Peptides against a protein of PDB entry 1Y74. Designs and how they scored, part 5

Target 1, 57 residues: chain A of PDB entry 1Y74
Amino acid sequence: LGLERDVSRAVELLERLQRSGELPPQKLQALQRVLQSRFCSAIREVYEQLYDTLDIT

## One batch from the design tools (peptide; aimed at target 1 L23)

Design b1_p11_8_s3 (made by RFdiffusion4, then SolubleMPNN; its pose is not in this set)
Fold by OpenDDE base, seed 1:
Structure b1_p11_8_s3 (fold): chain B 57 residues (1-57), chain A 11 residues (1-11)
Amino acid sequence: as target 1 above (57 residues)
Amino acid sequence: DLLEALRKLLE
């Protein structure tokens, strides 16, 4: 599955983009906040539990 | 850069 890992990787990449200065950081930071929100975490947890239970391939 | 970041995100 690795969804938690993928989200963590996405956050890492967003942080790098913010530090690079190539793009205005505000929208990137907002996206990072969404990915690190309790809502996103809750949805991820539900998804992972369903994935394990249903064995979605 | 952005393109590299996107590529790594999709790996």
Scores: peptide ipSAE 0.028, ipTM 0.561, DockQ to the pose 0.122
OpenDDE base, seeds 2, 3, 4, 5: peptide ipSAE 0.027, 0.026, 0.026, 0.027; ipTM 0.561, 0.559, 0.562, 0.559

Design b1_p11_8_s4 (made by RFdiffusion4, then SolubleMPNN; failed a check: too like the target's own chain; its pose is not in this set)
Amino acid sequence: ELLEQLRRLLE

## One batch from the design tools (peptide; aimed at target 1 D6 R44)

Design b1_p12_1 (made by RFdiffusion4)
Pose (drawn by RFdiffusion4):
Structure b1_p12_1 (pose): chain A 57 residues (1-57), chain P 12 residues (1-12)
Amino acid sequence: as target 1 above (57 residues)
Amino acid sequence: LEEALEEARELV
């Protein structure tokens, strides 16, 4: 689906901006935690696993 | 997750 690429890109993108430290890193750190959080991992696995399910069903 | 990506794009 691209979520792994987009989420993982967003994670590093948020860290990339964090490295620069130009804009409010607070909200950016929040997103990192949201995408990196184990919770969004299980939801992410759903989107991937769901696409496979479509190929099965 | 889509909303979080849209917010990340706007912030960048």

Design b1_p12_1_s1 (made by RFdiffusion4, then SolubleMPNN; from b1_p12_1, 6 letters changed)
Fold by OpenDDE base, seed 2:
Order: sequence, then structure tokens, then C-alpha cells
Structure b1_p12_1_s1 (fold): chain B 57 residues (1-57), chain A 12 residues (1-12)
Amino acid sequence: as target 1 above (57 residues)
Amino acid sequence: LEEVLREVERLA
């Protein structure tokens, strides 16, 4: 599953945007905090478990 | 910005 990798890449991209100063960093940092939250991780784990279970059919 | 957009487009 690429979801963990894609989330990690999205966080890396948000960190680059914050360092560029082209955009107000506060909203980008808030989005990064959501993507790195325990809630987002728990949803990802449920999704990965469901996918692994359904891909057996 | 453009570098990040190019990377997002590559992930899609």
C-alpha cells in the first residue's frame, strides 16, 4: 500500500512549502499536524487492514 | 510552489 508513503511525501512537500515562505506557514503547519496526527494514523491503519483483508478475494 | 506542484502531480 502506498498510502503511508504518499502521506509521508505530502508532509515533506508541506515542509518545503513552509520553508519557501511563498505561502503563510500557519495553515500549512496545521495541515501537516493533521496528517501526522494519531487520528490520521489510526484511519490509515484501518484502511490498510481493510485493504489487506479485501485484496484476498 | 512550482516544485511542490510538480511533485504532487508525480504522486497522482
Scores: peptide ipSAE 0.029, ipTM 0.539, DockQ to the pose 0.100
OpenDDE base, seeds 1, 3, 4, 5: peptide ipSAE 0.027, 0.026, 0.028, 0.027; ipTM 0.535, 0.527, 0.544, 0.536; seed 5 fails the geometry check

Design b1_p12_1_s2 (made by RFdiffusion4, then SolubleMPNN; from b1_p12_1, 6 letters changed)
Fold by OpenDDE base, seed 2:
Structure b1_p12_1_s2 (fold): chain B 57 residues (1-57), chain A 12 residues (1-12)
Amino acid sequence: as target 1 above (57 residues)
Amino acid sequence: LLEVLREVEELA
């Protein structure tokens, strides 16, 4: 599962968007804070653990 | 903007 990598890439993209000034930064920053939150990380960890146990391949 | 949208589209 590349979910951690994909979340990290999504955060990087949000940071680029914030620096470009093309969009209001407040909502982008709020989304970044959610993606980097302990809550999001805990959900991701549970999801990855479940995926590893259910991946019968 | 368009470059970031392209990179987001590649993640999906």
Scores: peptide ipSAE 0.030, ipTM 0.585, DockQ to the pose 0.103
OpenDDE base, seeds 1, 3, 4, 5: peptide ipSAE 0.028, 0.028, 0.028, 0.030; ipTM 0.580, 0.576, 0.579, 0.585

Design b1_p12_1_s3 (made by RFdiffusion4, then SolubleMPNN; from b1_p12_1, 6 letters changed)
Fold by OpenDDE base, seed 5:
Structure b1_p12_1_s3 (fold): chain B 57 residues (1-57), chain A 12 residues (1-12)
Amino acid sequence: as target 1 above (57 residues)
Amino acid sequence: LLEVLQEVEELA
């Protein structure tokens, strides 16, 4: 499913933004922590299970 | 910044 890849890419992009120093890092780091959290992973797993069950195109 | 925003737009 594309969602795991997209979340991983979003984290990579947030890490690049934090390293550039172009933006205040605190909010970017907070968002990265949310995306890498066990909570986000559990929500992703539920979404993937529902997607497979409901065949939502 | 702009390159990262372009890469985010490509994900959507």
Scores: peptide ipSAE 0.024, ipTM 0.543, DockQ to the pose 0.101
OpenDDE base, seeds 1, 2, 3, 4: peptide ipSAE 0.023, 0.024, 0.023, 0.023; ipTM 0.533, 0.542, 0.537, 0.536

Design b1_p12_1_s4 (made by RFdiffusion4, then SolubleMPNN; from b1_p12_1, 5 letters changed)
Fold by OpenDDE base, seed 2:
Structure b1_p12_1_s4 (fold): chain B 57 residues (1-57), chain A 12 residues (1-12)
Amino acid sequence: as target 1 above (57 residues)
Amino acid sequence: LLEVLREVEELV
């Protein structure tokens, strides 16, 4: 499952964008906080568990 | 910006 890696990469990209100053950092930081939230992690774990269960057919 | 957009396109 690439989802954890893809989320981690999306966070890294958001941090690069915040450092570049090309975009208003507040919205990028808010999105990063959502992606790093306990809620997002819990949804990812449920998704990964469902895929691990569905890949057994 | 363009480099980050390219790296996002590689994730999708």
Scores: peptide ipSAE 0.036, ipTM 0.583, DockQ to the pose 0.102
OpenDDE base, seeds 1, 3, 4, 5: peptide ipSAE 0.031, 0.031, 0.031, 0.031; ipTM 0.579, 0.576, 0.578, 0.577

Design b1_p12_2_s1 (made by RFdiffusion4, then SolubleMPNN; its pose is not in this set)
Fold by OpenDDE base, seed 5:
Structure b1_p12_2_s1 (fold): chain B 57 residues (1-57), chain A 12 residues (1-12)
Amino acid sequence: as target 1 above (57 residues)
Amino acid sequence: ELEEVEAIVERL
């Protein structure tokens, strides 16, 4: 799967986990904010190129 | 669900 799809899936799951209340929401929310950050968006293209070069799926 | 998040984060 592409890195963009994996990050989008992780965010979806983090949103569900926050709504369920099964886990303390603050750390999940912090991780979601990191994954949705402009920083992660800026490096994603570089990381996808690395994965393509290394043939990592 | 948390395990899938962990697996994705470990790949970043």
Scores: peptide ipSAE 0.371, ipTM 0.835, DockQ to the pose 0.643
OpenDDE base, seeds 1, 2, 3, 4: peptide ipSAE 0.369, 0.368, 0.363, 0.367; ipTM 0.836, 0.838, 0.835, 0.835

Design b1_p12_2_s2 (made by RFdiffusion4, then SolubleMPNN; its pose is not in this set)
Fold by OpenDDE base, seed 1:
Structure b1_p12_2_s2 (fold): chain B 57 residues (1-57), chain A 12 residues (1-12)
Amino acid sequence: as target 1 above (57 residues)
Amino acid sequence: ELEEVERIVQEL
């Protein structure tokens, strides 16, 4: 399932945006921390398990 | 001014 990869890519993109300085780095860091949170990880795992169970091709 | 964001969105 691509969701872990897509979250990892989103975190990488947020790190690039933080380094550009064009956006408030604190908000980007907060979003990155949310995406890496135990809550988001647990929701991801539940979503992945449901997706695998429901065989949504 | 948002050129980095536009570039990133094109890489998605």
Scores: peptide ipSAE 0.021, ipTM 0.460, DockQ to the pose 0.116
OpenDDE base, seeds 2, 3, 4, 5: peptide ipSAE 0.019, 0.020, 0.020, 0.020; ipTM 0.459, 0.454, 0.455, 0.459; seed 5 fails the geometry check

Design b1_p12_2_s3 (made by RFdiffusion4, then SolubleMPNN; its pose is not in this set)
Fold by OpenDDE base, seed 5:
Structure b1_p12_2_s3 (fold): chain B 57 residues (1-57), chain A 12 residues (1-12)
Amino acid sequence: as target 1 above (57 residues)
Amino acid sequence: ELQEVQEILELL
């Protein structure tokens, strides 16, 4: 689904930004940890189930 | 890159 790809892309970009050292890494790492959390995975699963149920194009 | 920050913001 689009959301899984978008989350994976956001994590990849956050990892690049942490490696560049251009930005304070602590906030980027905190956001990455949120996106990779069991909470965000569970919200994604609920979203996918709702999307499949509601047939939202 | 500023572009990587912009792409993250476009995903929100």
Scores: peptide ipSAE 0.197, ipTM 0.770, DockQ to the pose 0.264
OpenDDE base, seeds 1, 2, 3, 4: peptide ipSAE 0.196, 0.197, 0.193, 0.195; ipTM 0.769, 0.770, 0.768, 0.770

Design b1_p12_2_s4 (made by RFdiffusion4, then SolubleMPNN; its pose is not in this set)
Fold by OpenDDE base, seed 5:
Structure b1_p12_2_s4 (fold): chain B 57 residues (1-57), chain A 12 residues (1-12)
Amino acid sequence: as target 1 above (57 residues)
Amino acid sequence: ELEEVEEILRKL
């Protein structure tokens, strides 16, 4: 689904931004850890199930 | 690049 791709893209961009040094790396790393957490994966699974059930186009 | 991250986060 689009959400998995969007989260994977957000993580890729956060890794690039951490390497550029343009922004405080600790906040970017904390956000990346949240997006890669089991909590975000579980939310994604719930959303995927809701989208499959609700036929949200 | 940060703006694209913010756009993705607004879709969650």
Scores: peptide ipSAE 0.335, ipTM 0.832, DockQ to the pose 0.612
OpenDDE base, seeds 1, 2, 3, 4: peptide ipSAE 0.333, 0.332, 0.332, 0.331; ipTM 0.831, 0.831, 0.831, 0.831

Design b1_p12_3 (made by RFdiffusion4)
Pose (drawn by RFdiffusion4):
Structure b1_p12_3 (pose): chain A 57 residues (1-57), chain P 12 residues (1-12)
Amino acid sequence: as target 1 above (57 residues)
Amino acid sequence: LEEAVEEARELA
């Protein structure tokens, strides 16, 4: 689906901006926790696992 | 998750 690329990209993108430290890192750090959080991991596994399910069903 | 990616893009 691209979620692993987009989310993992967003994670590193948030960290990338964090490395620069130019804009409010607070909200960016929040996103990193949201996408890295184990919770969004299970949900993400759903989107991937769901696409496979479509190929099965 | 899509919304969070869109927000991350706007902020970037």

Design b1_p12_3_s1 (made by RFdiffusion4, then SolubleMPNN; from b1_p12_3, 4 letters changed)
Fold by OpenDDE base, seed 5:
Structure b1_p12_3_s1 (fold): chain B 57 residues (1-57), chain A 12 residues (1-12)
Amino acid sequence: as target 1 above (57 residues)
Amino acid sequence: LLEAIREAEELA
């Protein structure tokens, strides 16, 4: 499981999209804020811990 | 965790 890496990559891609100007930046920036929020990080951490223990796949 | 929930409410 590599959720931390995947979230980091998603944030990187969102930053590139915001700089390109091809899409309205406001919603992209809002999504980036959500992904970098304490809430999202806390949920990710709990999920990773439970996944490692239970393997819900 | 409570602070994280509060932050999520502020983003909505």
Scores: peptide ipSAE 0.031, ipTM 0.571, DockQ to the pose 0.056
OpenDDE base, seeds 1, 2, 3, 4: peptide ipSAE 0.021, 0.023, 0.030, 0.030; ipTM 0.514, 0.542, 0.567, 0.570

Design b1_p12_3_s2 (made by RFdiffusion4, then SolubleMPNN; from b1_p12_3, 6 letters changed)
Fold by OpenDDE base, seed 2:
Structure b1_p12_3_s2 (fold): chain B 57 residues (1-57), chain A 12 residues (1-12)
Amino acid sequence: as target 1 above (57 residues)
Amino acid sequence: LLEVIREVEELA
């Protein structure tokens, strides 16, 4: 699972969008804060653990 | 904007 990498890339993309000024930065910053939150990280960790246990390949 | 959209589409 590349979920941690994908979340990290999504955050990087949100930071680029905030720097471009093409969009109102407040909502992008709020989304970035959610993706970087301890809550999101904990959910991701549980999901990755479950995926590793259910991936019967 | 278009570059970011393209990079998001590559992640999906």
Scores: peptide ipSAE 0.028, ipTM 0.557, DockQ to the pose 0.139
OpenDDE base, seeds 1, 3, 4, 5: peptide ipSAE 0.026, 0.027, 0.027, 0.027; ipTM 0.545, 0.548, 0.550, 0.553

Design b1_p12_3_s3 (made by RFdiffusion4, then SolubleMPNN; from b1_p12_3, 6 letters changed)
Fold by OpenDDE base, seed 2:
Structure b1_p12_3_s3 (fold): chain B 57 residues (1-57), chain A 12 residues (1-12)
Amino acid sequence: as target 1 above (57 residues)
Amino acid sequence: LEEVIREVERLA
């Protein structure tokens, strides 16, 4: 499933943007924390389970 | 801003 890969890529990009200093790092870090949160991971896991169940048709 | 655009372009 592309979602885990896309989330991992989004985190990598947010880390690069934080290192550049072109943007206030606090908001980027807050977004990174949301994407790496247990809540986001649980939603992803539910989505992946539903996708695996529905892709059987 | 240019780096944000370059990073978004690398996601596509």
Scores: peptide ipSAE 0.030, ipTM 0.587, DockQ to the pose 0.136
OpenDDE base, seeds 1, 3, 4, 5: peptide ipSAE 0.029, 0.027, 0.029, 0.029; ipTM 0.579, 0.568, 0.575, 0.576; seed 4 fails the geometry check

Design b1_p12_3_s4 (made by RFdiffusion4, then SolubleMPNN; from b1_p12_3, 6 letters changed)
Fold by OpenDDE base, seed 2:
Structure b1_p12_3_s4 (fold): chain B 57 residues (1-57), chain A 12 residues (1-12)
Amino acid sequence: as target 1 above (57 residues)
Amino acid sequence: LLEVIEEVERLA
């Protein structure tokens, strides 16, 4: 599952947008913090474990 | 997640 890769890509893009200064950085930082949160990581882990168990390609 | 990436890519 590319979920970890997709989250990492979203974070990379958010960091680029924060550096451009074109958008208010506070909302982008808040979204990045959510995506990098222990909560998001725990949900991702449960999701990946369920997919590994169900063999849903 | 794809929707979030696509939205962020539209704003970049």
Scores: peptide ipSAE 0.076, ipTM 0.642, DockQ to the pose 0.526
OpenDDE base, seeds 1, 3, 4, 5: peptide ipSAE 0.073, 0.072, 0.073, 0.076; ipTM 0.641, 0.639, 0.640, 0.643

Design b1_p12_4_s1 (made by RFdiffusion4, then SolubleMPNN; its pose is not in this set)
Fold by OpenDDE base, seed 2:
Order: sequence, then structure tokens, then C-alpha cells
Structure b1_p12_4_s1 (fold): chain B 57 residues (1-57), chain A 12 residues (1-12)
Amino acid sequence: as target 1 above (57 residues)
Amino acid sequence: EILRALQEAEEL
């Protein structure tokens, strides 16, 4: 499971979009803050732990 | 810590 990598990539893309100026930065920055929040990280970690333990396929 | 994560979520 590569959720940490995928979240890190999403944050990188959001930072690039904010710098391009093609989109209003406020909502992109808010989404970046959510993805980098302790809440999002904690939910990700719980999900990864449960996925690895239960193999919920 | 989950309690701190929940507190941060309330601020979003």
C-alpha cells in the first residue's frame, strides 16, 4: 500500500499548481493543509495498519 | 496522538 507516497505526490502537485497562478491558490492551499494535517496522517496510518493486518481484499 | 489529530481537524 503506497498511500504515503500518493499523498506526498498530491501535495507536490498542489504546490506546483499554486505557483503556476492558473487557479485561485486559496482552495489549493486549504487542500494541501488538509492533506498535511495530523488528522489526515492519523487516518492514513490507521488505514494502512488495518489494511496490512486484515488484508481486506 | 489521535486526540491532537482530532483537535486539528476541528480547526479545518
Scores: peptide ipSAE 0.054, ipTM 0.640, DockQ to the pose 0.055
OpenDDE base, seeds 1, 3, 4, 5: peptide ipSAE 0.050, 0.051, 0.050, 0.052; ipTM 0.636, 0.637, 0.636, 0.639

Design b1_p12_4_s2 (made by RFdiffusion4, then SolubleMPNN; its pose is not in this set)
Fold by OpenDDE base, seed 1:
Structure b1_p12_4_s2 (fold): chain B 57 residues (1-57), chain A 12 residues (1-12)
Amino acid sequence: as target 1 above (57 residues)
Amino acid sequence: LILRALEEVERL
């Protein structure tokens, strides 16, 4: 599963959106903080472990 | 802006 890569890319996109100035940066920054949180990482790890165990093709 | 972000998401 590329979830770590997808999350990293989502964070990169949020940083680009913040730098564009076309959107209020505070909500984008809050979403970035959620995606980089230990909670989000722990959910990802559980999901990846379950996916690998259950062979959900 | 949003269209460019969507085009960059489609490349994941």
Scores: peptide ipSAE 0.037, ipTM 0.559, DockQ to the pose 0.140
OpenDDE base, seeds 2, 3, 4, 5: peptide ipSAE 0.034, 0.035, 0.035, 0.033; ipTM 0.568, 0.561, 0.566, 0.567

Design b1_p12_4_s3 (made by RFdiffusion4, then SolubleMPNN; its pose is not in this set)
Fold by OpenDDE base, seed 5:
Structure b1_p12_4_s3 (fold): chain B 57 residues (1-57), chain A 12 residues (1-12)
Amino acid sequence: as target 1 above (57 residues)
Amino acid sequence: LIEEALRQAEEL
């Protein structure tokens, strides 16, 4: 699973979008904070563990 | 444009 990498890439994209100033930064920053939260990381870890257990393929 | 910000983010 590349979810950690995909989340890291999504955060990087959000940081670049915030720096461009083309979009209101507050909602982008809020989404970035959610993706970088311990809660999101814990959900990702649970998902990865379940995937490794259930996806035998 | 949002597309330009995304492109710059894809190239790095």
Scores: peptide ipSAE 0.028, ipTM 0.569, DockQ to the pose 0.119
OpenDDE base, seeds 1, 2, 3, 4: peptide ipSAE 0.025, 0.026, 0.026, 0.027; ipTM 0.556, 0.561, 0.557, 0.559; seed 4 fails the geometry check

Design b1_p12_4_s4 (made by RFdiffusion4, then SolubleMPNN; its pose is not in this set)
Fold by OpenDDE base, seed 3:
Structure b1_p12_4_s4 (fold): chain B 57 residues (1-57), chain A 12 residues (1-12)
Amino acid sequence: as target 1 above (57 residues)
Amino acid sequence: LIQEALEEVERL
């Protein structure tokens, strides 16, 4: 599962969008904080563990 | 920049 990579890439994109000024930065920064939160990381780890256990195909 | 960000999301 590339979910850690995909989250890291989403954060990079959010940082670029914040610096461009094309969009109001507050919502982008809030989303970045959620993606970088310990809560999001813990959910990701649980999801990856469950996927590795349940992907019996 | 928004279009380039969407094109990158479509590649995830």
Scores: peptide ipSAE 0.027, ipTM 0.585, DockQ to the pose 0.140
OpenDDE base, seeds 1, 2, 4, 5: peptide ipSAE 0.026, 0.026, 0.026, 0.026; ipTM 0.584, 0.586, 0.583, 0.588

Design b1_p12_5 (made by RFdiffusion4)
Pose (drawn by RFdiffusion4):
Structure b1_p12_5 (pose): chain A 57 residues (1-57), chain P 12 residues (1-12)
Amino acid sequence: as target 1 above (57 residues)
Amino acid sequence: IEEALEEARELL
């Protein structure tokens, strides 16, 4: 689906901006936590697993 | 997750 590329990209993108430290890193750190969080991992596995399910069903 | 990506894009 691209979520692993887009989430993982967002994560590094948020860290990338964090490394620069130019804009409010607070909200950016929050996103990182939201996407890296184990919770969004299970939801993410759902989007991937769901696409496979479509191929099965 | 989609909303979080849209917010990340707006912040850029």

Design b1_p12_5_s1 (made by RFdiffusion4, then SolubleMPNN; from b1_p12_5, 6 letters changed)
Fold by OpenDDE base, seed 2:
Structure b1_p12_5_s1 (fold): chain B 57 residues (1-57), chain A 12 residues (1-12)
Amino acid sequence: as target 1 above (57 residues)
Amino acid sequence: PLEVLREVEELL
């Protein structure tokens, strides 16, 4: 499913932005924490299960 | 940096 890869890519990009120092890292780190949260993972799992059940290609 | 933020926004 694209969503796990897209979330992983978003996290990678946020980590690069934090290391560049060009932007205040606190908001980027907060967003990264949300994307890596147990809540986000649970929503992703529900989404993946719904896609598998609905057979939406 | 703004292009990378845009890519993040497009992914979310």
Scores: peptide ipSAE 0.160, ipTM 0.732, DockQ to the pose 0.133
OpenDDE base, seeds 1, 3, 4, 5: peptide ipSAE 0.153, 0.157, 0.151, 0.156; ipTM 0.727, 0.729, 0.725, 0.728

Design b1_p12_5_s2 (made by RFdiffusion4, then SolubleMPNN; from b1_p12_5, 6 letters changed)
Fold by OpenDDE base, seed 2:
Structure b1_p12_5_s2 (fold): chain B 57 residues (1-57), chain A 12 residues (1-12)
Amino acid sequence: as target 1 above (57 residues)
Amino acid sequence: LREVLEELERLL
């Protein structure tokens, strides 16, 4: 779904920023951990279920 | 840096 792709792209971009050293890596790593958290995964699962239900209407 | 920030901003 669009949201899973966007989250995966945001994580890839955060990993590039961490490797560039242009920004302090700790905050970028903390944001990446939030996006990869069980909490964000559960929100995405609910969003996907709602999307599938609403697209059928 | 800028191109990566501009892409993150497009996801919001």
Scores: peptide ipSAE 0.137, ipTM 0.707, DockQ to the pose 0.118
OpenDDE base, seeds 1, 3, 4, 5: peptide ipSAE 0.131, 0.126, 0.130, 0.133; ipTM 0.702, 0.697, 0.701, 0.704

Design b1_p12_5_s3 (made by RFdiffusion4, then SolubleMPNN; from b1_p12_5, 5 letters changed)
Fold by OpenDDE base, seed 5:
Structure b1_p12_5_s3 (fold): chain B 57 residues (1-57), chain A 12 residues (1-12)
Amino acid sequence: as target 1 above (57 residues)
Amino acid sequence: LLEALREVEELL
């Protein structure tokens, strides 16, 4: 499933953006915390289960 | 900056 990889890539990009200092880090860090949260992981697991059940291409 | 923003946009 691409979603786990895409979330991991989004986190990596947010970490790079925070290290560059080109943007205010607080909002980027807040978004990273959301993407790495147990809540986001639980949503991903539900999505993966629904994807497997519904065969959504 | 711009490349990282573009890659985030491609994920959405």
Scores: peptide ipSAE 0.043, ipTM 0.603, DockQ to the pose 0.116
OpenDDE base, seeds 1, 2, 3, 4: peptide ipSAE 0.039, 0.039, 0.033, 0.039; ipTM 0.596, 0.600, 0.589, 0.594

Design b1_p12_5_s4 (made by RFdiffusion4, then SolubleMPNN; from b1_p12_5, 5 letters changed)
Fold by OpenDDE base, seed 2:
Structure b1_p12_5_s4 (fold): chain B 57 residues (1-57), chain A 12 residues (1-12)
Amino acid sequence: as target 1 above (57 residues)
Amino acid sequence: LLEALEELERLL
């Protein structure tokens, strides 16, 4: 689904930004941890189930 | 830096 790809891309971008050292890594790492959290995964699963059920193309 | 921030902003 688009959301899983977008979250994965957001995490990849956050990892690049952390490696560049141009920004304080702590806040970027905190955001990455949120996006990779069990909470965000559970919300994504609910979203995917709703999309599959509602057949919203 | 800027391109990665702009792409991240487009995902929000």
Scores: peptide ipSAE 0.235, ipTM 0.777, DockQ to the pose 0.121
OpenDDE base, seeds 1, 3, 4, 5: peptide ipSAE 0.229, 0.232, 0.230, 0.231; ipTM 0.773, 0.776, 0.775, 0.775

Design b1_p12_6_s1 (made by RFdiffusion4, then SolubleMPNN; failed a check: too like the target's own chain; its pose is not in this set)
Amino acid sequence: ELEEVERLVELL

Design b1_p12_6_s2 (made by RFdiffusion4, then SolubleMPNN; its pose is not in this set)
Fold by OpenDDE base, seed 2:
Structure b1_p12_6_s2 (fold): chain B 57 residues (1-57), chain A 12 residues (1-12)
Amino acid sequence: as target 1 above (57 residues)
Amino acid sequence: ELEEVEALVEKL
């Protein structure tokens, strides 16, 4: 599903933004930690299973 | 770059 790719892309961009120093790195790092959390991973897995079951492309 | 992050997070 696009969701895993979108999360991975968001994390990649957050890592770049943290390295640029243009934005407060602590908030970006907090968001990255949320996106990489076991909670978000578990929710994504549930959604992926639901989409696979419902054949929602 | 931040706008793309915002757009990606809004899709979650």
Scores: peptide ipSAE 0.303, ipTM 0.818, DockQ to the pose 0.559
OpenDDE base, seeds 1, 3, 4, 5: peptide ipSAE 0.296, 0.298, 0.290, 0.302; ipTM 0.816, 0.816, 0.812, 0.817

Design b1_p12_6_s3 (made by RFdiffusion4, then SolubleMPNN; its pose is not in this set)
Fold by OpenDDE base, seed 3:
Structure b1_p12_6_s3 (fold): chain B 57 residues (1-57), chain A 12 residues (1-12)
Amino acid sequence: as target 1 above (57 residues)
Amino acid sequence: ELEEVEQLVRQL
């Protein structure tokens, strides 16, 4: 699964949206912090491992 | 950490 790449791309897009000033930057920054959290990364890794295990079955 | 993430999500 490309979830790591998709999350990294989402973070990059959120940073661009914060710089445009068109949206409340605080909410975008909070979402970026959630996506960059060790918790979110750990859940992503577990999901990728489970998916790879189930796709091989 | 999990509680901090939950607090951040509740602020969205």
Scores: peptide ipSAE 0.033, ipTM 0.560, DockQ to the pose 0.067
OpenDDE base, seeds 1, 2, 4, 5: peptide ipSAE 0.033, 0.030, 0.033, 0.029; ipTM 0.559, 0.543, 0.558, 0.537

Design b1_p12_6_s4 (made by RFdiffusion4, then SolubleMPNN; its pose is not in this set)
Fold by OpenDDE base, seed 4:
Structure b1_p12_6_s4 (fold): chain B 57 residues (1-57), chain A 12 residues (1-12)
Amino acid sequence: as target 1 above (57 residues)
Amino acid sequence: ELEEVEKLVEEL
């Protein structure tokens, strides 16, 4: 799984959208903080470990 | 920690 990479890419895209000013930056910043939270990272790591162990194709 | 994430999700 590239889930760490995909989350990192989502955070980068949210930062670009905040800088464009096309959308209200507050909700984009809140979503970026959720994706960077210790909770979200811990759930991601558990999911990656289970996926790699169970070989769910 | 979880309470801060819950609050941020409620603001979305």
Scores: peptide ipSAE 0.032, ipTM 0.556, DockQ to the pose 0.066
OpenDDE base, seeds 1, 2, 3, 5: peptide ipSAE 0.021, 0.021, 0.020, 0.020; ipTM 0.456, 0.458, 0.457, 0.458

Design b1_p12_7 (made by RFdiffusion4)
Pose (drawn by RFdiffusion4):
Structure b1_p12_7 (pose): chain A 57 residues (1-57), chain P 12 residues (1-12)
Amino acid sequence: as target 1 above (57 residues)
Amino acid sequence: AARLAELAELAA
C-alpha cells in the first residue's frame, strides 16, 4: 500500500526536521510517536494484511 | 498524505 514507505518516510522526515530544529519539534515528535508507536504498528500490519486478504478472498 | 492523516486521527 505504501504505508510502510510513507510512515517510515514520515518518521525519518520528522526526525530529519528534528535534526535541523527549525520548526516546532513538539508536534513533530508527537507524530513520530504516533507512527512509531506499537499501536500504529498493529494498525499498519492490518492495512498490509488486509491487502493480502483481498488477494485471498 | 490522506492515509497519514487518517492514522493521526485514529491515534488521537

Design b1_p12_7_s1 (made by RFdiffusion4, then SolubleMPNN; from b1_p12_7, 7 letters changed)
Fold by OpenDDE base, seed 4:
Structure b1_p12_7_s1 (fold): chain B 57 residues (1-57), chain A 12 residues (1-12)
Amino acid sequence: as target 1 above (57 residues)
Amino acid sequence: DELLQRLVELAE
């Protein structure tokens, strides 16, 4: 599973967009905070655990 | 178009 890596990549891209100044940083920062939130991390962890358990291949 | 091009560039 690459979800942790994909979320980390999304956070990196959001940080680059914030630094570019082409978009209002507040909404990008809010999305970044959601992706880094304890809630999002917990849901990701549960998903990864279920995937590992249910994916028998 | 400029925003989409910038997003593609950042995603690469």
Scores: peptide ipSAE 0.025, ipTM 0.472, DockQ to the pose 0.049
OpenDDE base, seeds 1, 2, 3, 5: peptide ipSAE 0.024, 0.024, 0.023, 0.024; ipTM 0.497, 0.495, 0.494, 0.500

